# Ledger of designs, part 200: peptides against a protein of PDB entry 2AZE

Target 1, 148 residues: chain A of PDB entry 2AZE
Amino acid sequence: AQECQNLEVERQRRLERIKQKQSQLQELILQQIAFKNLVQRNRHAEQQASRPPPPNSVIHLPFIIVNTSKKTVIDCSISNDKFEYLFNFDNTFEIHDDIEVLKRMGMACGLESGSCSAEDLKMARSLVPKALEPYVTEMAQGTVGGVF
Target 2, 101 residues: chain B of PDB entry 2AZE
Amino acid sequence: GRLEGLTQDLRQLQESEQQLDHLMNICTTQLRLLSEDTDSQRLAYVTCQDLRSIADPAEQMVMVIKAPPETQLQAVDSSENFQISLKSKQGPIDVFLCPEE

## One batch from the design tools (peptide; made by RFdiffusion4, then SolubleMPNN)

Design b1_p27_8_s3 (from b1_p27_8, 13 letters changed)
Fold by OpenDDE base, seed 3:
Structure b1_p27_8_s3 (fold): chain B 148 residues (1-148), chain C 101 residues (1-101), chain A 27 residues (1-27)
Amino acid sequence: as target 1 above (148 residues)
Amino acid sequence: as target 2 above (101 residues)
Amino acid sequence: SSHSEKLKKQLESLNKTGHVKASYKDL
């Protein structure tokens, strides 16, 4: 009947929304792990060095990086107030946000790519609230996506 | 029957979504706490060495962009156009090169 | 192109944090 048809449409809508939220949650978890792990790393490093790094030697979050060949010619135009930038390249470039950088640094413990060792998983679990630990485990096992 | 089954499925999906929302709220709360903690923010940095490990300046030019929130970034990549446009409405944008070792 | 697809994915990643509004434009 029409009523059942309507509910089936709604069911599909909810399933898709849940799928989207699962992806969002996974990203949030990775961000949390990466940030906390980064802070922990730097705290330890500064303690070992007995001083903070030179101010001009570090880049605080948030940031974006653009990388291209050193041979790429870049023309840049900047507004007087620095509100607008225009970069023209003569070749391809890549763009990465700080989260991507942290992931590549291993700050997310390889959880983002399913390359999470037992030690990595232990670290990842230690960097999230207890309520999130089961989901971290599911991410590491690749068992996310189920309805819970 | 069919109607009862669908109704039950929707209730279960609602519970699942509520659980997801709860977990997401926990995550966003933790991220907010990190952003509000002065010491954490002081330690929330990468080094030039970190960037070199990702994109070695010996072979790659690495440009760093510090932009205000809600900055618009438009990228074009075609045979004739390789372009990045940045437009901020909330303040100046800072761009600098990661030094080569 | 394959690179264009990669760039699009990178832009999608930028949008995940919500700090910037990234977009790809075809000219």
Scores: peptide ipSAE 0.373, ipTM 0.906, DockQ to the pose 0.858
Fold by OpenDDE base, seed 1:
Parts: C-alpha cells; structure tokens; sequence
Structure b1_p27_8_s3 (fold): chain B 148 residues (1-148), chain C 101 residues (1-101), chain A 27 residues (1-27)
C-alpha cells in the first residue's frame, strides 16, 4: 500500500545516506593515517639530520598544487591586495590538494587504492585508534560495502 | 507482513548509521587532536622533493597555492579557455613555484 | 572530455577537505 511505498522510499534514502557516510569515514581515516605518517616521517628525518630543514624549503599544510606542462604558457593577474588571482593557461592543467599529494607519496600506506602490503596494513592499523582498526582492515580488503 | 519487514529493516539501518556516526566522531576527534598539537603542526609539511616525486619537474611545472580558509577556487577547462580563479575574503593568497632542482 | 572529467573529480576532492570552495565552470 501507500505506507509500504513510503517506507521503501525512506529505505533507499537511508541506504544512500549510509553510503555517503561510509565514503566520508574512509576519507577521514585516510587523512588521519596520512597526517600521522607524515609527521612521523618528518620527525624521524629531523632527528637524524644535523639541522632542521630550512624554513623556505618546506611547505606546511594546508596547500594546493597546480601542475601543467613546462611548455604551457601561463598568464597571471593579481589584485593589489593579493586577494584575487586569475590564471590563464593555453593548455590543460591539474589541481591537487595536500591530501592527494600525501596519498601519492604513500603516506596513506596504499590503503586508498587497495595496494596495501602486509607491512603497509600493519602501519596503517598502528596509526588509528583501536576502534577503527577493523574498518581499516575492511578498507584494505575492499569489503567495507558489505558491512551495511 | 511486508510492512513489518520494512519497519524492521529501517530500524536496523538506523542502528547501522548510528554506529557509523560513532566511528566518524572518533576520526574527527583524532584530527582535532592533531590540529591542536603544536609539534604535529610544525612537522606537517612536505618538501619540494616530495612534490617532485609526484610531478616530474623535467616535464611539469608545479605551482603551490597557500590560501586562507574559505577561499573560492574556480576552474575552467574547455578548448577555448583553461583558467583558474582564486578569490579570498580572509587574507592574501600566496602563490609560488616549486623549484626544479 | 576525459580531462574535464578528471578536473571535476579533482575539484570534488578539494571540496572534501573543506579548506577551499572549489567549483567547475563550463564555458
């Protein structure tokens, strides 16, 4: 009847919302792992180095990168107060946020692409609270969708 | 009946969503702790070498954008126009190139 | 195009972090 039809609609709505939240949770987990792994890497590197890296040699989060061919011509206009920028390219470009950069650096242990080795998975699990470890395992197996 | 079955399914989905919300709260808490830790923030950086590892400077130019929160970024990609527009309301935007060396 | 779709996905990724408000404009 009409009531059953309404509940079917609600069921689908909830399933979709759950799917969205699963995606959000996965991203949050990846961010956490990537950040902690990055910090750990840099701490270790600085401990072994004779001095910390020069201030102008590092880029602190957050940041965005834009990459394009070296042959691409770029025209740039900037407001006097530097509140506004306009870049015109004569060819294609790519945009990446810091999280994407960290993922490509391997800071998320390959969890984002399902390319986790046993060692990678061990590292990933060590960088999250105990309550999240089962979910990390499911992400590595690509079986998160089976939970709901 | 069918109605009872659907009602049961909805209750189960609600419980599942609540469990999911709990896990997300744990994650957001951890991220907040990282943001509040001065030492962690000091160490939250990449190097130009890191950027070169993902975008070969021999072939690619890498531009770095340091923008205040809530900055608007508009991108246009068409055969006639390739454009990025940045608009900040909270402060100046810093843009620089990553060295190739 | 394939590249435009890639760019759209990149912008979606930017929005996920919440630091910037990214948008795609098709002219």
Amino acid sequence: as target 1 above (148 residues)
Amino acid sequence: as target 2 above (101 residues)
Amino acid sequence: SSHSEKLKKQLESLNKTGHVKASYKDL
Scores: peptide ipSAE 0.408, ipTM 0.909, DockQ to the pose 0.872
Fold by OpenDDE base, seed 2:
Structure b1_p27_8_s3 (fold): chain B 148 residues (1-148), chain C 101 residues (1-101), chain A 27 residues (1-27)
Amino acid sequence: as target 1 above (148 residues)
Amino acid sequence: as target 2 above (101 residues)
Amino acid sequence: SSHSEKLKKQLESLNKTGHVKASYKDL
């Protein structure tokens, strides 16, 4: 009885760990697709324009975005070495990382929400190694969750 | 029996986790390759137009933060206090607005 | 508040990449 109890606890622990790793894998796949898609977009754009964009007009990854109403008053305190910042707002704000920006740009092909068209799915599959293609398909179909 | 069933389940879960670990290793390898490729890093950028598509600067002020890895970000959101604190351990933090704003 | 919950979710999202260590401070 005690042995069975120990094994049941271990089973539940492993199931939870697998669930966490599944979430991590999905995020890694989305990052890979988004990055490769972004690079392809920019490469094509620069080729079409026959020149790169002005250096000060682009933001290289990684970055974080903070947005708030233009009416929001922001007080900023900066340490001498710029290692520390303190921002005080008089109203609400939002924070987004670069990956979230790429997702909203469609760079992850709608895979993050399971809203892939046939063309989106084809693009997503083309941006990952062969071994990851089945998992990408499952993500698009919303069938990820079972133990495989 | 119950013991045999649980033992078998654990073996199957171990195999499933190993498969998952393998896929994760493939992903992390691909991401490392991208980070090591000079041309890819040169092209890993967004434009001000991209940011406008996410947050309209006509209505929203957009602040860009470039911080070293493992920078601590603490946020407070209450009716009396709205705050963001940044603390880096590895180097200076850069904060700016898009020139088109 | 509903906005605070949204902010918490955004902070959780920031932690997914591991580039920053994001946290919500409750006053």
Scores: peptide ipSAE 0.393, ipTM 0.906, DockQ to the pose 0.846
Fold by OpenDDE base, seed 4:
Formats: sequence, C-alpha cells, structure tokens
Structure b1_p27_8_s3 (fold): chain B 148 residues (1-148), chain C 101 residues (1-101), chain A 27 residues (1-27)
Amino acid sequence: as target 1 above (148 residues)
Amino acid sequence: as target 2 above (101 residues)
Amino acid sequence: SSHSEKLKKQLESLNKTGHVKASYKDL
C-alpha cells in the first residue's frame, strides 16, 4: 500500500513536469514558426520591392512595445549610462513583446490558439523540422495534453 | 495489479518526457541556427504598419524598447500608480517612438 | 482590477520568451 502511494505521488509529479515541458515546447515551436514566417514574409516583400526598407523604418527583433493613449503623460527618468529607465504614466498602458506582436500578426499561423485553417496548418508544418510536425498537428487540433 | 499498473504508467511517462526533451532540443537548435544566420536576422523585423495592427498610432502612442537580454522589467498598474522600471546589466537600453509618430 | 490582470498576463507573456525578466509590483 505504501509503495503504491509513493508511486502515485511520483506519477503526479511526473505528470505535472511533463505538462510544464509541453507548455515550454509549444512556445518554442510558436517562436520558431513565427520567426521563420516573418523572415519569409520580409524576404518576399523585399524581393518584390525595388529596395530594402529604410533602416529607420523597421524594428528588428528583439523588442518590447509599450502602448498608451497619445494623451497619456509620460515622465521618463534615465540613468546616465542608460542602464536604468523609469517611466511614470498618468494612465493605463499595455506591454507586448515581439512574440506577441508576431502572433497577432498571424505569423504563428493561428497555431497559438488552435485556430488554424488548412492552409495555416500546412504553413506551420512547413516551417518546422519533420520531427516536430506531429506535435504541430496536435497543437492545431488542441489535443496536446494527452501523455503519449 | 495496481502496482504493476503504476509501474507501467511511470515507464510510459518517462518515455514521454524523454520525447519532449528531444523535441525541445530540436527546437532550441533551430532557434540558435536562426540566430546565427545573418540574413535571417537582417530580415527579422516588423514595420510600423505591423505595430499599427497592435496599437493604432492615431490613437495610441507606441514606444519601442530595445533592451539587452535579461533586462529586468517591473510594471505597476494601479489606479494611483502607473509605472515601468527597466534595469539592464548587460548594456544600455534604447527607447524610441515609431518613426511614423 | 481588470487592468492589473491584463498587465499580469502581458508580463507572463514576456517571461515566456525569457529575453526579459518581467514582474508585476503590487502596491
């Protein structure tokens, strides 16, 4: 009885650890897809254009964005070496990282929400190594979570 | 029996975890390869139009923060206090508005 | 508040990438 109890505890521990790793893997997959898709988009766009975009017209990854009303008053304190910043707002703000931006741009093919069209899924699969394709499929179906 | 069942479950879970670890290694490798590819990094950018899809500059100001890895970001959002603190240990932080603003 | 919860989720997203260490300061 005690042995079984110990094993049950261990089972639960492993299940939770696996769940955490599943989440991490999903995020890594999404990052990979988003990055590759972004690169492809931009490559195609530049090929169609007569020139690359002006250097100051684009924002290279990585980055974070903060958005707030244009009427929001922002006070910024910066250290002399620019290692430290302090922003004070008089109203609410939002923060997004580059990955979030890419997801909202559709660069993750809707895989992040399990809402992929057939074309989106095809694209997503094409942007990962073969070994990851089954997992991408599971993500699209929302079936990730079952321990295989 | 129950013991045998649990033992089998644990073995299966171990195999599953090993598979996950393997897949994660593949992913991290791919990401490193992307990081090491100069052309890919050159093309890893978004435009102001892209950011407009997230926050319309006509109504919202979009501030861009480019910070070194492991920069600490602390945010406070309450009715009486709205602030963001950034602390970098690896280098200077660059903050700017989108050029379209 | 709803704003704080939204911000917390955004910070969680930031932490997923690991590029920055994001935290919410509760006052």
Scores: peptide ipSAE 0.394, ipTM 0.908, DockQ to the pose 0.813

Design b1_p27_8_s4 (from b1_p27_8, 12 letters changed)
Fold by OpenDDE base, seed 3:
Structure b1_p27_8_s4 (fold): chain B 148 residues (1-148), chain C 101 residues (1-101), chain A 27 residues (1-27)
Amino acid sequence: as target 1 above (148 residues)
Amino acid sequence: as target 2 above (101 residues)
Amino acid sequence: SSHEEKLREQLERLNRTGHVKASYVDE
């Protein structure tokens, strides 16, 4: 009886760990798709323009953005060496990393919300190794959640 | 019996986790390859237009932060305090605004 | 609050990316 109880505890622990890893894997897949799609987009755009964009007009990854109302008053304190920043706002703000920005740009093909057209899904599958294609399909269908 | 069933379940879960680990390794490898590819890194950028598309500067101010790895970011968002603190130990932090157009 | 939860989620995403060490400061 005690042995069975111990194994039940272990079973539950493993199930939770697997669930966490599934979430991590999904995020990694989205990152991969988003990055590759971004690179592809920019390559095409530069080819069409027959030149790279001006160096000061682009923001290379990685980056973080902070957005707030245009009416928000911001007080900024910066150390002399620029190692420290302090921003005080008089209203709420949002913080997003580059991955979130790419998702909102559609670089993850709507896979992050399970809102993929047939074309979106085709693109997403084309941007991952063959071994990941089945998982991408499951993500698009919202059927991820089971254990392999 | 119950013991045999649990033992079998644990073995199956171990195999499932190993499969997940394998897929994750594939993903991390792909991301590493992207980071090591010079052409990919050159093309790994967004434009101000991209940022405007998700947060229009006409209504929202968009601030961009370029920080060294392991930079500490602390945020406070309450009725009395709205604050972001950045602390780097590996180099200067660059902050600039996305211009309104 | 719902807004606080939103911020916490944003910080969690930052940490998952792993480029920065993000934290929410309690009063």
Scores: peptide ipSAE 0.384, ipTM 0.905, DockQ to the pose 0.794
Fold by OpenDDE base, seed 2:
Structure b1_p27_8_s4 (fold): chain B 148 residues (1-148), chain C 101 residues (1-101), chain A 27 residues (1-27)
Amino acid sequence: as target 1 above (148 residues)
Amino acid sequence: as target 2 above (101 residues)
Amino acid sequence: SSHEEKLREQLERLNRTGHVKASYVDE
């Protein structure tokens, strides 16, 4: 009886760990797809333009975006060595990482929401190794969460 | 019995976790390959147009933060305090508006 | 608050990306 109880506790512990790893894997897959898709897009665009964009017109990864209303007053304090920044706003703001930006750009093919077109799914599958394709399919169908 | 059933379940969960670990390793390897490819890194960028598509500068001020790894970011968003603090120990932080803003 | 929850979610995303260490400061 006590042994069974111990094993049940362990079972629950392992299930939670697996769930966490599933979430991590999904995020990694989305990152991979988004990055490769972004690179592909930009490569194509540069080829069409026959030149790279001006260096000061692009933002290379990694980056963080902070956005707020234009009416928001922002006070900024910067250390002399630029190692420390302090921003004070008089209203709410939003923070987005580069991955979130890429997702909103459609670079993850809508896979992040578990709802994408057949074409989007095809693209997503093409951007990952074969071993990851089944998982991509599960993500697209919203069926991720099962134990392998 | 029940003990045998639980033991079997744990074995199955172990196998499942190992499969996940394997897939994660594959994925992280792919990301490393991207980071090691000079051409890919050169092409790993967004434009101001991209940023406008998700946060229209016509209505929103968009600030870009380029921070070294492990930079500490602390944020407060309350009725009395709206604040972002950045602290880096590995190098300077670069903050700017989108170049075309 | 809704703003707080939204911010917390954003910070969680930042942490998952792993480039920065993000946290919400409670008052």
Scores: peptide ipSAE 0.388, ipTM 0.905, DockQ to the pose 0.817
Fold by OpenDDE base, seed 4:
Structure b1_p27_8_s4 (fold): chain B 148 residues (1-148), chain C 101 residues (1-101), chain A 27 residues (1-27)
Amino acid sequence: as target 1 above (148 residues)
Amino acid sequence: as target 2 above (101 residues)
Amino acid sequence: SSHEEKLREQLERLNRTGHVKASYVDE
């Protein structure tokens, strides 16, 4: 019947919206874990060193990195006000945001790939509010895709 | 029947979405708190050593870009053109290499 | 190509997690 058809359309719409929100939530959780873990690491490191690192030795978030082979020739054009940059490379490059860098550093505890050790999972859980812990567990198990 | 099943599914999906919205609110609140905490922001940094661990400067050049929010980034990576364009509306863009380089 | 896809994924990450507006420019 038409009524059932309408409900089926609505069901599909909601499923897609939920899927999108799940993806967004997962990313937010990873950001939170990565940030808190980074801060914790640095706090501990500074305590051990008994001083902050030299200002020019650190890069504060947010940032973007571009990496390419050292053999790559880069031409850069910069506007006078530094509002515009143009980089030309003679070979391929990679672009990463700070979150991606943190993930590759292990700051998200491998949760981004569902490759958490028991210790990693414990760490990840400890860096989120209690309400988010079950979802972190689901992410680690790769079972988030289901209806909950 | 079919109608009853669909109705039940929609109710379950509604509950699931409400749960997601709630969790997202919690998460965004936590991120906001981090952004408002001066000490956390002071400690929110990576080192050149960190970057070396993921992109070894022995083989790779690492360029750091600090750009204002809403900066436009356009990239081309093809056999004929390799290009990055940055356009900021809110301030100057800072580009640098690690001091060791 | 896989090469292009890799960059597109990187740009997608920038858009999703960063504060920049990133786009791939087709030739």
Scores: peptide ipSAE 0.385, ipTM 0.905, DockQ to the pose 0.799
Fold by OpenDDE base, seed 1:
Structure b1_p27_8_s4 (fold): chain B 148 residues (1-148), chain C 101 residues (1-101), chain A 27 residues (1-27)
Amino acid sequence: as target 1 above (148 residues)
Amino acid sequence: as target 2 above (101 residues)
Amino acid sequence: SSHEEKLREQLERLNRTGHVKASYVDE
């Protein structure tokens, strides 16, 4: 019947929306964990050193990195006002945002890849509000969806 | 019947989405609090050593881009063309290389 | 190609963070 067909379409729409929101929530959780973990690391390091690092020795978020083989030839053109850049490479390159960098640094405690030790999971849980802890646990176990 | 089953499924999906929205609101609130905390923002940095740990400049060239919000980035990566274009409307773009040491 | 798809995914990631407007340009 037409009514059932309409409801099936709506069902599929809602399922897709939920899937997208699940992905977004997981990313937000990883960002929160990574940021807080980074801040804690740096705070501890500065306390141990009894001083902040030199201003020009650190890169504040946000940032983007581009990496390529050291053998890659790069031609760069820059406008006078530095508003425009053009890079030409003779080989492939990669582009990563700061979140990806933080993940690779281990700031997300391996939660993003399911390589989360007991200690990593404990750290991850400590960096989120109580309401998000069950979801963090499910992410670590690969069983996301049980909290709702 | 089938109609009743679909109706029940939609109700369950609605409840699930509401719970999901609640968790997302909590998470976005926490991220906003981090952005508003001056000390946290001061400490939100990486070092060149960090970058070397994930992409060794001895093997990979690592370029850092600090761009204003809404900067346009266009990229091409094919056998015939390897290119990155950056265009800012809100200020200058800063690009520098991460040293090997 | 695989590297092109990887780049597309990287650009999508950039867009999700929202501080830049990233796009892949086809030949």
Scores: peptide ipSAE 0.384, ipTM 0.905, DockQ to the pose 0.754

## One batch from the design tools (peptide; made by RFdiffusion4, then SolubleMPNN)

Design b1_p28_1_s1 (from b1_p28_1, 14 letters changed)
Fold by OpenDDE base, seed 4:
Structure b1_p28_1_s1 (fold): chain B 148 residues (1-148), chain C 101 residues (1-101), chain A 28 residues (1-28)
Amino acid sequence: as target 1 above (148 residues)
Amino acid sequence: as target 2 above (101 residues)
Amino acid sequence: MFTKLEPSRHYVPSGKSPSSVLFKLVPL
């Protein structure tokens, strides 16, 4: 009885750890897909334009965006060395990292929400190593989380 | 019996975790390779149009923050306090604004 | 290049506000 109880505890521990790793892996996959897709998009765009974009017209990863209403008053304090910033807003703001931006741009092919079309899924699969393709498929189907 | 069942479950879970670890290693390796690829990094950018698609600059102010690794970001967004604090350890922070049309 | 900045909801007081200097946001 005690032995079974110990094993049950261990089972639960392992299940939870696996769940955490699944979440981490999914995020890593999404990052990979989004990044590669972005790179491919930009490569194609530059080829079509026969030139790179002007340096000041683009922002390279990594970055964070902060957005707020244009009516929001922002007081910003900056240190002389630019190592420290303090922003005070009189209203709510939003913060998004670059990966979130890429996801919202569709660079993760809708995989983040399980909203992949057949074409999206094909793209997503093409952007990962073969070993990750089954997992991408599971993500698209929303079937990740089971024992495998 | 119950013991045999649990033992088998644990073995299966161990195999599953090993598979996950392997996949994570593959993924981490891919990301590292991407970070080391100069051409990929050169092409890893977003445009103003991209950012406008996320937050309409007609109604929203969009700031882009470029900060070195290990930069600390603290944010408070409550009814009484709306604040963002940034502190870099490795270099200056740059802030950009999406232009208005 | 994949280093992410993550917002912390745990505000740690820095003790002092940074010295303020005027700056201008740079257009993209």
Scores: peptide ipSAE 0.047, ipTM 0.852, DockQ to the pose 0.097; fails the geometry check
Fold by OpenDDE base, seed 2:
Structure b1_p28_1_s1 (fold): chain B 148 residues (1-148), chain C 101 residues (1-101), chain A 28 residues (1-28)
Amino acid sequence: as target 1 above (148 residues)
Amino acid sequence: as target 2 above (101 residues)
Amino acid sequence: MFTKLEPSRHYVPSGKSPSSVLFKLVPL
């Protein structure tokens, strides 16, 4: 009986660990898709324009975004060596990482919400190695979570 | 029996985790390859138009922060204090404002 | 195009560490 109880505890531990890894894998897949899709988009755009964008018109990854109301008063202090910044706001602000930005741009093809069109799913699948395609399909269907 | 059943379940979970680890390794390898590809990195950018699509600069002020790895960002967002502190130990931090259209 | 913020000549690093949520910038 005690042995069975110990194994049941271990079973639960492993299930939780697997669940965590599944979440991590999903995020990694989304990052891969978003990144590759972004690169593809920009490559095509530059080819059509026959030139790169102006240097000050783009921000390369990685980055983070901070946004707040335009009415928010911001006091900004920057060290001379630019190693330290301090922002004081008089109201709330938001912080977003680059991956979130890419998701909001649709670079992850809506896979992050499991609401992909057939075309979006096709795109998503095309941006991952073959071994990951089944998982992408599961993500799109919202069926991730099964043990395989 | 019960013991045999649990033992079998654990073996199955082990196999599942191994498969998961394999997929994760594939994925992390792909991300690494992307980070090492100079052309991909050159093309890994967002534009002002992109940022405007997610945060309307007509209503929101948008700052973009570029910082070296391991830069510390501390954020306080409460009724009594609204603050962001950035501290880098590996190089200068660049902050950009997204202009309105 | 983006406007780059520049440092203030009058700023001295504070070393302030307020109680806050911590983020770390990491490359992809």
Scores: peptide ipSAE 0.171, ipTM 0.869, DockQ to the pose 0.158
Fold by OpenDDE base, seed 1:
Structure b1_p28_1_s1 (fold): chain B 148 residues (1-148), chain C 101 residues (1-101), chain A 28 residues (1-28)
Amino acid sequence: as target 1 above (148 residues)
Amino acid sequence: as target 2 above (101 residues)
Amino acid sequence: MFTKLEPSRHYVPSGKSPSSVLFKLVPL
């Protein structure tokens, strides 16, 4: 009885770990797709323009964005060495990391929400190694779990 | 019996996790290769137009934070306090404003 | 083009509170 109880605990532990890893893998795939898609887009744009973007017109990864209503009053204090910043708002704000920004830009091809057109799915598959393509397909279908 | 069944389940879960670990290894390797590719890093940028598509500066004020690794960002968003604190130990922090069109 | 914020002498350091959410900036 005690042995069976121990194995049941271990079984549940492993199931939970697999669930967590599955979520992590999906996020990693989305990051890869979004990043490669961004690079590809920018490469094409620079080729068409026959020049790199002007200075101070772009922000390189990594970054964080903070947004709030334009009506929000913000007090900003910055240390002389720029090692410390303090922002005080009179209303709510939002914080987004660069990956979330890329997703909202459509760089993950709608895969994050399972909202992929045929073209989106084709693009997503083209941006991952062959071994990951089946998983990308499952993500698009909302039926993740058959690859492992 | 029950014990044998549980043992079999654990073996199957182990095999499934190994397959998952393999896929994760492939993915992390790809991300590492991208981080090591100079041209990819040069091209890994967003524009003002991109940020406007996320949060329109006509309605939202948008700040972009560039900071060294391990920089701490503390955010408090409550009825009593709305605050962001940034603290770096590895170098200066740069904050940019995204202008309107 | 982006506008860069510059230091101000009106700096006041901030402490931590239990209601805070912490993020760490890391490279991709």
Scores: peptide ipSAE 0.167, ipTM 0.870, DockQ to the pose 0.172
Fold by OpenDDE base, seed 3:
Structure b1_p28_1_s1 (fold): chain B 148 residues (1-148), chain C 101 residues (1-101), chain A 28 residues (1-28)
Amino acid sequence: as target 1 above (148 residues)
Amino acid sequence: as target 2 above (101 residues)
Amino acid sequence: MFTKLEPSRHYVPSGKSPSSVLFKLVPL
């Protein structure tokens, strides 16, 4: 009886760990798709323009975005060496990492929200190694983890 | 019996986890290759237009923070205090403003 | 084009931590 109880505890532990790894894998896939798609887009754009973008017109990864209402008053304190910053706002703000920005740009092909078209899915599949294609398909269908 | 059933379940879960680990290794390898590729690094950027597409430039002000690794970010967003603190250990922090269209 | 924020040449201690140059972004 005690042995069975111990195994049941271990079973639950493993199930939870698998769930966590599934989430992590999905995020990694989305990151891969988003990055490759971004690079591909920019490469194509530069080829079409026959030149790189102008200086100060682009921000390279990694970065963080902070946004707030244009009506928000911001007091910013910056150390002389720029090692320290302090921002004081008079209203709420939002913080987003670069991955979230790429997702909002559609670089993850809508796969993150299950809103990918057939074309989006085709693009997503083309941006991952063959071994990951079935998982991408499952993500698009919302059937990831259905085996469990 | 019940014991045999649980043992079988654990074996199956182990196989499933190993499959996930394998796929994760593939993903991390691909991401590392991207980060190590000079051309990919050069092309890994967003534009002002991109940033305007994610936040209404007519209503929102957008700041972009470029910080070295291990930079500490502390944020307070409450009814009484709205603050962001940045502290770098490895170099200067750069902050950029995204202009309105 | 992006505008880079830079410290002012005129440093006045604000009494806030950290001691730094203060910039104020005012709404239009």
Scores: peptide ipSAE 0.162, ipTM 0.866, DockQ to the pose 0.032

